# Peptides against a protein of PDB entry 3S8F, part 17

Target 1, 157 residues: chain A of PDB entry 3S8F
Amino acid sequence: VLTLFVAVPSLMTAFTVAASLEFAGRLRGGRGLFGWIRALPWDNPAFVAPVLGLLGFIPGGAGGIVNASFTLDYVVHNTAWVPGHFHLQVASLVTLTAMGSLYWLLPNLTGKPISDAQRRLGLAVVWLWFLGMMIMAVGLHWAGLLNVPRRAYIAQV
Target 2, 166 residues: chain B of PDB entry 3S8F
Amino acid sequence: DEHKAHKAILAYEKGWLAFSLAMLFVFIALIAYTLATHTAGVIPAGKLERVDPTTVRQEGPWADPAQAVVQTGPNQYTVYVLAFAFGYQPNPIEVPQGAEIVFKITSPDVIHGFHVEGTNINVEVLPGEVSTVRYTFKRPGEYRIICNQYCGLGHQNMFGTIVVKE

## One batch from the design tools (peptide; aimed at target 1 L145, target 2 N120)

Design b1_p12_4_s1 (made by RFdiffusion4, then SolubleMPNN; from b1_p12_4, 7 letters changed)
Fold by OpenDDE base, seed 2:
Structure b1_p12_4_s1 (fold): chain B 157 residues (1-157), chain C 166 residues (1-166), chain A 12 residues (1-12)
Amino acid sequence: as target 1 above (157 residues)
Amino acid sequence: as target 2 above (166 residues)
Amino acid sequence: SAEDLLNELLNP
């Protein structure tokens, strides 16, 4: 009940954020249906990280609806599916948002801008993190569908 | 111009909100489709049944593992299972192939899991509450029961076996 | 496959 109650407001919030990104991209010179995406500052890890987190949140949010479904939850409950959902929500969305916040906050707090090398390293970190999390999440969801139990070291598949 | 910016933002928000609403209906439709095409796997939830965890080992249908399997009708059985730290009783659970089995599962101590490999049986077992699961084993053999809820230091070794006989 | 097993779980 709680999940379903917050699902609609969460979706509205997420798509409002997307609307803000579109507006920002168009202000930066992006045109057309998708041109605004390319116009966003993809060279800034403080921007890339939380956006990648949002991308991870899409399947995670869909999974939340599945987990809240009575019939479907019976299939996935206490299987590897659940950790897969958590890794998308916490280890992707929350973690990447925190990483992005640090890339913005630390230069401002210290008064020292990051070097170009540090910026490129930061981009590598957040992209590699996202890639690793997506691989792990897909694997965990797949294992869950194969009825691999949560909190067990062995499974017969 | 603040006013122009506000109107522009509203236009984008309206578009994305419309998309979000459409996606909501898509998700509902997908769930409905899944339920409509896979109804045979749905296990009906039983009524809430309570038991005293402090006396469940001494009296009642869970007290004697030798009497845990009860024939309730032609090709129908009820199995009274205890999940405890750290195992299951009876162990093994012996049932015939093709019979309708009603598992009545409870715990005398802490919360445990009851996950039967090779089946869709997967429930949490709470002290003071009886979990009811109905299943028919189509294939003979051994099915492992796994605890998938942390229950203490011996959790990782908490296993049981269901033996399905021809 | 995962899909096959899912179908089996939903249609035992």
Scores: peptide ipSAE 0.019, ipTM 0.770, DockQ to the pose 0.301
OpenDDE base, seeds 1, 3, 4, 5: peptide ipSAE 0.000, 0.006, 0.000, 0.014; ipTM 0.788, 0.786, 0.772, 0.772

Design b1_p12_4_s2 (made by RFdiffusion4, then SolubleMPNN; from b1_p12_4, 6 letters changed)
Fold by OpenDDE base, seed 3:
Structure b1_p12_4_s2 (fold): chain B 157 residues (1-157), chain C 166 residues (1-166), chain A 12 residues (1-12)
Amino acid sequence: as target 1 above (157 residues)
Amino acid sequence: as target 2 above (166 residues)
Amino acid sequence: SFEDRLRELLEP
């Protein structure tokens, strides 16, 4: 149980980011427990991408704690569960953050703002990526619980 | 004004930090609950046992596949299994239905996986270490062993079979 | 102010 303290710095960091988002949303006129969420700039793919990454990271982080547990890790180790986990961590959070960074970086590097069409396309790409990744992750976790092996092309189920 | 902004941020950070700590305890509680209520499917880890991978094929209990299955009691067997590039020895592994089987698995070469379909047996096999897994087969038939740890060019074809006899 | 700077970052 003491080993779970490794999660404390990560949780502190994650919720510090969440605190920043809440503060920003409230500065933008959001009120109440959830109104600040709506006030965030959801029309900007540079914002939406990393936020969706964070959302995917939440279940991934919970899974990380499971994977770090000695007894529970035996159940999921080298099954499809593991790829499901790191696709949430890497292919969701890291990748979406990178995508969001590009949506900010390219306009700044070129000195040209993105068009409305490009913005809408960017939003579509980010949301579709997130949706696809969530479907994949759920499928992999489910398969893992059914003891589908990792790094094998066949399974009994 | 700047100080007010910083104080406001700090207040939110403190709130979320408190939430973070609360969630940590929730996760610990969930793990504890799971362990307390769902222990039947857990195979306990064996004691750490070492073996020399350079001689394991030449001498000792893994050397002769014909002697790999050892009866240790009236309804108890120990099976000494080698996972190697690219297969398992013995193959097939023949065991009786209903008997308690203790698998002692090691590797003479690289790290392999030992995943038995239809069971909860799933361990990594490291050269120099012996993996111990205890299992009782309730149903007769053939159980496929799959390598789920990449071990080289023939990894995808590395299979074994456990035959459970009535 | 810090708040003003934050708003500028969020609403360029």
Scores: peptide ipSAE 0.016, ipTM 0.785, DockQ to the pose 0.010
OpenDDE base, seeds 1, 2, 4, 5: peptide ipSAE 0.006, 0.015, 0.000, 0.000; ipTM 0.782, 0.772, 0.772, 0.758

Design b1_p12_4_s3 (made by RFdiffusion4, then SolubleMPNN; from b1_p12_4, 6 letters changed)
Fold by OpenDDE base, seed 3:
Structure b1_p12_4_s3 (fold): chain B 157 residues (1-157), chain C 166 residues (1-166), chain A 12 residues (1-12)
Amino acid sequence: as target 1 above (157 residues)
Amino acid sequence: as target 2 above (166 residues)
Amino acid sequence: SAADRLAELLNP
C-alpha cells in the first residue's frame, strides 16, 4: 500500500494535463462529458503525438506500480514484460512527445508553416507509430506473463 | 472572465483528481486481488545471505559440483548452484520429482540470471549474495535454465538444465 | 494452453 503512494505525484501530473486538455477542448466549443475531446485539434500532429503518448503512458504507469511491487515484480521481473513497460514509457510517451514537439518546433525555427501534405504525413506517422507501439507492448506484456525471458533469443513457449 | 475560467478549471481539476484517487484504489484492489488469489505464487524475500565470491569456487558448498545436491530431508533437497560466465554448475542438476528443492544460487564473477523455463523460478544472481528459491517440480523432464541478465559476450549461450527424475 | 500455463505460473 505504501509503495503505491509513489504514484501520487504522477497521478497529480496526469490530472492537471487532462484538466488542461478538457479546458482547451471546451474553449474550442466542446460540450458535454466527451464533446470536448472531439473539439481538440486532432488534425495537428504536434497535438496528436503527445496525446497518444499520454494514452500509452497510462497502462505503462500502471505497469510501473506492478514493477515496483515486491510481490508482483517477482512475476514479471526480467521477462518480456519489462521491455513492454519501457516501450510504453520511453518509446511511446517520450518518443511521441519528441515527435510532436518536432512538428511544432520546425515550423517555428524555419519560419515556414507545415504544408498540408506534411501535416497529413505527420498524422499518419504518429498514428502508425502509436499502433505499432501498442501492438508490440501488448505482445511483450503478454509474453512476459507467459514467462518469456528478456535478453534471450529463445523461449519455451 | 478570469473568475469564470478559474472556477471552471477548479471543477475540472476536482473531477480528474477524484478519478485519479479512484484509480489509485483500483490499483490497490488489483494488488489485493492478486495476493488473495495467487498466494502460492508469491515467494517471500528470504534473509540476506552473503558469500565471498573470490573463494566460493575453492571452498564451501559450491566448490564441488558433485556434492552440490544435498538431501536435507526425506523429500527435501538443497542444491548449491553456481552461475558463472558462461554457464551453470552443476549441469545438469538432477532432482527427484515431487521433492521440495531449495536452490542456493550465487556467482563468482558478475551478475547473472537464473530463469527456469516451465517454472516461476526467476531470480538475479549477484556475486557476494546467495539467492534462495524454493520449488517443487511436479512434472518430470528437463527444464532449461536461462540467463536473463546480460553478463558478457557469451550471455546468449549461457544455459543449464535441470533434470527431474520420476 | 497459454491460459493454463499462466495460471500455473501465477499460482504453482
Scores: peptide ipSAE 0.035, ipTM 0.808, DockQ to the pose 0.260
OpenDDE base, seeds 1, 2, 4, 5: peptide ipSAE 0.022, 0.024, 0.000, 0.018; ipTM 0.810, 0.792, 0.783, 0.782

Design b1_p12_4_s4 (made by RFdiffusion4, then SolubleMPNN; from b1_p12_4, 6 letters changed)
Fold by OpenDDE base, seed 2:
Structure b1_p12_4_s4 (fold): chain B 157 residues (1-157), chain C 166 residues (1-166), chain A 12 residues (1-12)
Amino acid sequence: as target 1 above (157 residues)
Amino acid sequence: as target 2 above (166 residues)
Amino acid sequence: SAEDRLNELLNP
């Protein structure tokens, strides 16, 4: 009940963020239906990280609705599906947002800008993290649909 | 200038909100479709039944593993299962192929899981409550019961077996 | 400008 209650506000918030991104991209010179995306600062890990987190949140959020569904819960409950959902929500969205926040916060706190090498390394870390999380999440969801239980080290699959 | 900017932002927000609403309906439709086409995983909810976990081992239908399997009708059985730290009783559970089996599962100690591999049987077992699951085994053989809810130091080794006889 | 302010925020 609680999950379904917060689902609508969460969706509204998510798409409001998307609207802000579109506005920002257009301010940066992006034009057309998708040109504003390219105009966003993809060279900044402080931006890329939380955006990738948001991308992971899309399937994660959908999964949250599934997990909260009474009937569908019998299929996915206490299977590998659930950890898959967690890794999208916590290990992707929350973690990547935290990473991005640090790339913004630390330069401001120290008064020292990050070097180009640090920036490039940060981008690599964020993208690799996202890739790894997506692979793991897909695998866990797939395993869950195959009825692999969570909190068990073996399964007859 | 500020007013113009606000109007522009509002326009984008309205568009995305409309898209959001559309996607909401798509997701609902997708869930409905999934339920309509994949009904094999649906387990009927039983009525709430309670027992005293402090006496369940001493009296009642769970007290004697030798009497745990009860024939209730033609090709119908009720199996009274205890999930405990760390195992299941009876073990093995022996049932005939093709019979309708009603599992009545409870715990004398802590919360456990009851996940039968190769089936859609997957329930949490709470002390003081009886979990009821109906299932018909179509294939003979052995089915492993796995605890998928952390229940203590021996959780990872908590297994049972259902033997389906032809 | 709004663009300048945005750039400053994103690229301190």
Scores: peptide ipSAE 0.023, ipTM 0.763, DockQ to the pose 0.010
OpenDDE base, seeds 1, 3, 4, 5: peptide ipSAE 0.014, 0.000, 0.007, 0.006; ipTM 0.787, 0.781, 0.787, 0.762

Design b1_p12_5 (made by RFdiffusion4; failed a check: a repeat of another design)
Pose (drawn by RFdiffusion4):
Structure b1_p12_5 (pose): chain A 157 residues (1-157), chain B 166 residues (1-166), chain P 12 residues (1-12)
Amino acid sequence: as target 1 above (157 residues)
Amino acid sequence: as target 2 above (166 residues)
Amino acid sequence: DLLRTLLWFVFL
């Protein structure tokens, strides 16, 4: 029960952050129900990386609520589902957010500029990392529901 | 406009939060339902039951695997199961279909998992402790036990079998 | 399986 309550701050974060992004999209001219998304600064890796991380957090958090549901945990406990869940949370959102900081924080700390080429390369890196984490989350959640255990060298069997 | 957008955002946020809370409460009620049904038998016994891992293969209910299945009620069997590096004894565990099975599971060495494929049986096995879970097999046949807690280099090949007789 | 059904419900 208390774990289901720990989920409320992230459910609140989902709204406060989503409304903040929608407000920014509207300031930048975006209209429609989706125009506000397209109008956001998708050329800036510091923007893109946490946003993509937040998108993967939606299934990441859904899996966490499942794991927190006591008897439901007996379906997925110590299976590949669990790495599927935590790759979405820490290996995607937390890691992507830190990667995006290379693009505003590093210049601030070192004075070293980020070139146009380095910016595009950062875009590719955060997209490939995000997409790779999403594809693996699918493989691991599914294999977990099929009772494949975590922490195993299953290629040797 | 900022004042307006702000007001509207807070108003709808309050609504979302109430909905999100109502949804979490429904999940809590649904979990409480499972805890009142026979499906909750796979929840391990909360009572501590200590044993000695260094002598469990020499004395006590785990010393003779052929004697591991004991009828404890008219439709009940207790099964003493040893999960060790890297296997389970007895092998196979043989039980009748439709009977309640109380698995008492310990390990002489390291922590092992006990995950019965196709069931909700999924329990950690700790040396020095006895893990007790309950389940009734409704379908006869062979069930594979998977070790799902890393117990060393033999972990990926650590399996066992439960045969549910007709 | 009741737990598996509830898992999909909660997950979705």

Design b1_p12_5_s1 (made by RFdiffusion4, then SolubleMPNN; from b1_p12_5, 7 letters changed)
Fold by OpenDDE base, seed 4:
Structure b1_p12_5_s1 (fold): chain B 157 residues (1-157), chain C 166 residues (1-166), chain A 12 residues (1-12)
Amino acid sequence: as target 1 above (157 residues)
Amino acid sequence: as target 2 above (166 residues)
Amino acid sequence: NLLEALLQLVYA
């Protein structure tokens, strides 16, 4: 019972971040129910990367609740479901946050802004990374639900 | 102004917190529904049973693979399984169709996996602990056991077989 | 199976 309640502070934190994004978007001129999203700086890879990481973290967090359930974990544990979860949490959130941090940190440390070409390349990199991670994660979760084991080179499906 | 910003943030947080709580209930409901509809047939052990991994091959119910399958009642069996580097004992495990099987699984060496294809049997096997899984095979045939926990150089070749007889 | 159950919950 207490294990499932760990989801409460996690969700509170996640949606507080979302609230901060809404506030930022509205400060940038976004209006309406969803207009604030468009107003966010989607042209900056330092912003886009960690936000995409957060987006990947959302389904990963939902999976975390599943994994935290004693009875459901019995079903998904050591199946392809688990690496799917990990790639959302580590290879998406952590990695993309690190990428975003570098896009912010390096220009500030060197005092030299990134070129427009570097900015566009950075956007391409983080979006392609996110897309690849989502495809892989969905595939792994799907395979896991079909009882494909992890750490095995063969499966029935 | 920090005060104005704080007030504005609080307004948005109320909505997002409400959404957060709603999602929490959705996830709980999803878990409850899934458990109610898709967890039948396998009963994991809730008790911690311990054994000495250094003697489990020499004495006790796991020592002789020929005595591993024990009939405990009408259409009820207990199967004492060893997962070791790199295989399972007994192999094959022979059980009758439709019987209630209680698997008692342990390891004499390192941590292994016990994943039975075609079933929802999937447990880790720890030296010094006994994993208990209750299952009834409704279909006759061969079911492959896969080690899904890395256990050494021969991990990828560690397989077993359950033969369900009519 | 679990996948079917999840799909039913999401799309039914």
Scores: peptide ipSAE 0.036, ipTM 0.789, DockQ to the pose 0.211
OpenDDE base, seeds 1, 2, 3, 5: peptide ipSAE 0.000, 0.000, 0.000, 0.000; ipTM 0.792, 0.744, 0.785, 0.760

Design b1_p12_5_s2 (made by RFdiffusion4, then SolubleMPNN; from b1_p12_5, 5 letters changed)
Fold by OpenDDE base, seed 5:
Structure b1_p12_5_s2 (fold): chain B 157 residues (1-157), chain C 166 residues (1-166), chain A 12 residues (1-12)
Amino acid sequence: as target 1 above (157 residues)
Amino acid sequence: as target 2 above (166 residues)
Amino acid sequence: DLLRALLELVYG
């Protein structure tokens, strides 16, 4: 009940953020149904990191609803599914947001912009992190559906 | 200009809300599919039942492992299982193939898990509460019980066995 | 089956 209650304002926030991104993209010259996405500042790790975090959070949010369902929780509870869900929420959104925040905060605090090399390295780090996290998360969710237990060193599969 | 910006944002929000509505149906379908394909063979049953964990070893249906398996019908059994640090009682649990088995599981000490490999039986076992799970083993053989809730230093070695006889 | 196919594409 509590999870489902929190899900509503969370979804509202998500849609608001998405709308803001679309608006920003269109202000930057993006046109059409998807052109605004390309117009966003994908060359800035401070932008890319939290956006990727948000993208990873979407399936995590859906998983939250699954975990909160009595009937569906019976299927996934205490399996590898649960760590998969947590990694999407914490290791993607929270961690990537923190990473992105550093790329914005440190240059602003020091007054020194990051070099082009640092920018490129930052982009590489963020994208690789996201990719690795998605691979792991999908694997954990899959394992969970195959009834791999949580907190055990052995599994039937 | 503020008004224009507000209207523009609202338009985008409406679009995203429409998209979200479409995705809602997709998610419902996926949830339904998951439920249909991953819950077969195990039925959570029973009511909220409480027991005294301090006396469950001394008296009642869990006290004697030799009497833990009770035939309740022609092809129906109730098995009273204790999950404790660090094992299960009785062990092994012997049941007939094709019989409807009602597991009534509780703990005398701390929270444990009861995860039966090869099945979708997977419940937490709380001291003071009775977990009830209904299952029918269609294949004979040995099924390993795994504790999937951390319960102490011996957690990783806490296993049981269900032997399904022809 | 569809989900399995998609997962196989990634992990196969």
Scores: peptide ipSAE 0.020, ipTM 0.753, DockQ to the pose 0.090
OpenDDE base, seeds 1, 2, 3, 4: peptide ipSAE 0.015, 0.019, 0.017, 0.019; ipTM 0.789, 0.749, 0.782, 0.780

Design b1_p12_5_s3 (made by RFdiffusion4, then SolubleMPNN; from b1_p12_5, 7 letters changed)
Fold by OpenDDE base, seed 4:
Structure b1_p12_5_s3 (fold): chain B 157 residues (1-157), chain C 166 residues (1-166), chain A 12 residues (1-12)
Amino acid sequence: as target 1 above (157 residues)
Amino acid sequence: as target 2 above (166 residues)
Amino acid sequence: NLLEELLLLVYG
């Protein structure tokens, strides 16, 4: 009964992070309803990676609500839906956050800034990773809804 | 100034909290939609039924696959199914079309899956517990049972068949 | 099915 109420504090936390991003963007000169987004440091892979992780985490969180529902979990449990959820939560959020952390940590620890080439490569890596994960996740969720089983090499469709 | 920043953050948080609440309702709506469109045959949770996995093969309703299908009433059957490493018993499971089938599934060894293709039957099978699923097959034919829970080296080859007869 | 064909392509 109270399981779905966990969504409330979780959403509050998530959107508090979003509020922090808005504040940061506005401090950087962004204005208007959405102008603050453009003002964020999208040229820094240390920033982009975890933000993309958060973006992947959003549908993953929605899926978490589904998975936590007794009735809905019956539909999706041990189907391809579950790996889809995991790849958003682990392979996207956790992995991209780790990538972002490294892009910040290594230059900081060594005292050597990353080169422009390394920065551009880093941006390419995190964006491509995100894109691939989104495609995979959408496919897995879709397949799961079509009753494709988890942990099986065969499927109905 | 920390104080000014704090006030600004609070203002933004109010908007995002409102959005958060809106999204909560969206998620509830999506859940309702999904239930309405995809979960018409969801079985409600029942009481936990326990069995001894060490004796389930020797005694009781799961012991003899020839007696696994029990008619409990007009157009009503109970099927006692064992999921084991690496298969199902009985196999095939033969049931009449249009009959209400109550599957009672357990395992003598490790955790298995019981996923019936073409149906919404998809449960985990735990040793010591009985999974109960109620289903009516409207179409005759063969339905493949797939183990979708890793259960050992032969997991990938663990299949069964339900044969629905006219 | 499509998934089986894809799996065969990758692991066959």
Scores: peptide ipSAE 0.023, ipTM 0.786, DockQ to the pose 0.032
OpenDDE base, seeds 1, 2, 3, 5: peptide ipSAE 0.000, 0.000, 0.006, 0.000; ipTM 0.788, 0.744, 0.784, 0.756; seed 2 fails the geometry check

Design b1_p12_5_s4 (made by RFdiffusion4, then SolubleMPNN; from b1_p12_5, 6 letters changed)
Fold by OpenDDE base, seed 1:
Structure b1_p12_5_s4 (fold): chain B 157 residues (1-157), chain C 166 residues (1-166), chain A 12 residues (1-12)
Amino acid sequence: as target 1 above (157 residues)
Amino acid sequence: as target 2 above (166 residues)
Amino acid sequence: DLLLELLELVYG
């Protein structure tokens, strides 16, 4: 159980980012417990994408603790649970961060700002991606708990 | 100005760090609760048992599939199972209903999985190591063994069967 | 229209 302290650095990093978001939101005029969230630039796909990745990373991180637990890992190991975890960590956080980075990088490299149409399309893409990842992840975790094996095309349940 | 901003950032950071630590302990508490309430159902890690994968087919308890099921006591059996590319030996594994079965599983070639449908038996099978799983089948019938670790071209077709007899 | 928008996003 004490091995779970390996989660401390990750949590520190994650919540430091959260602290930065809160600070930024408050600088943008957000007030109260949740008002700072609304004040964040949700109209910018370069911002939305990595933030959605972070949101997906939360349940993934919790799952990481489960996976790192010797006793609990016995339940979930090599089941659909594990791919569910990976899709949250890699296909959500890493991928969305990469998407967001491109929305920032390409305009800067080309010297051309993205059009409003491109911006709106970008927002749609990252939100749909996130939604799809969440649906799939929930399904995979659920299937894993029902003892559906990974790396197999057939299962009893 | 800079000092004020720095102080504000520190305040938020401290708050979120406190929250992070709290969440860590919540997770630990959940694990502890699970262990406290479900300890009887947890299969502990056994002692590490090693075997030579290069000779396991020729000598020892895994060598003869006809002798793989060994009665070790009243209503107690040990089953020596090989997971190999691409199948299981013996196949089928025949055991009686209600008996305590100790599976000792190893591999002569690469890493495989040993996942028994309808049970909580799910272990990695490593060449050179013996995986030990204890289980009692309460219902007669056929239980499919699935390889849930990629082991090569025939991985997707690697199945075995446990037949539980009344 | 969606395809055109995608093309615009990638190559615009």
Scores: peptide ipSAE 0.021, ipTM 0.790, DockQ to the pose 0.014
OpenDDE base, seeds 2, 3, 4, 5: peptide ipSAE 0.000, 0.016, 0.018, 0.010; ipTM 0.739, 0.785, 0.784, 0.752

Design b1_p12_6 (made by RFdiffusion4)
Pose (drawn by RFdiffusion4):
Structure b1_p12_6 (pose): chain A 157 residues (1-157), chain B 166 residues (1-166), chain P 12 residues (1-12)
Amino acid sequence: as target 1 above (157 residues)
Amino acid sequence: as target 2 above (166 residues)
Amino acid sequence: DLNLALLWFVFL
């Protein structure tokens, strides 16, 4: 029960952050129900990386609520489902957010500029990392529901 | 406009939060339902039951695997199961279909998992402790036990079998 | 399985 309550701050974060992004999209001219998304600064890796991380957090958090549901945990406990869940949370959102900081924080700390080429390369890196985490989340959640255990060298069997 | 967008955002946020809370409460009620049904038998016994891992293969209910299945009620069998590096005894565990099975599971060495494929049986096995779970097999046949807690280099090949007789 | 049905419900 208390774990289901720990989920409320992130459910609140989902709204406060989503509304903040929608407000920014509207300031930048976006209209429609989706125009506000397209009008956001998708050329900026510091923007893109946390946003993509937040997108993967939706299934990441859904799996966490499942794991927190006591008897439901007996379906997925110590299976590949668990790494599927935590790659979405820490290996995607937290890691992508830190990667995006290379693009505003590093210049601030070192004075070293980020070139146009380095910016584009950062875009590719955060997209490939995000997409790779999403594909693996699918493989691990599914294999977990099929009772494949975590922490195993299953290629040797 | 900022004032307006702000007001509207807070108003709808309050709505979302109430909905999100109502949804979490429904999940809590649904979990409470499972705890009142036979499906909750796989929840391990909360009572502490200490044993000694250094003598469990020499004395006590785990010393003779052929004697591991004991009828404890008219439709009940207790099964003493040893999960060790890297296997389970007895092998196979043989039980009748439709009977309640109380698995008492311990380990002489390291922590092992006990995950019965196709069931909700999924319990950690700790040396020095006895893990007790309950389940009734409705379908006869062979069930594979998977070790799902890393117990060393033999972990990926650590399996056992439950045969549910007709 | 009841737990599996509830898992999909909660997950979705």

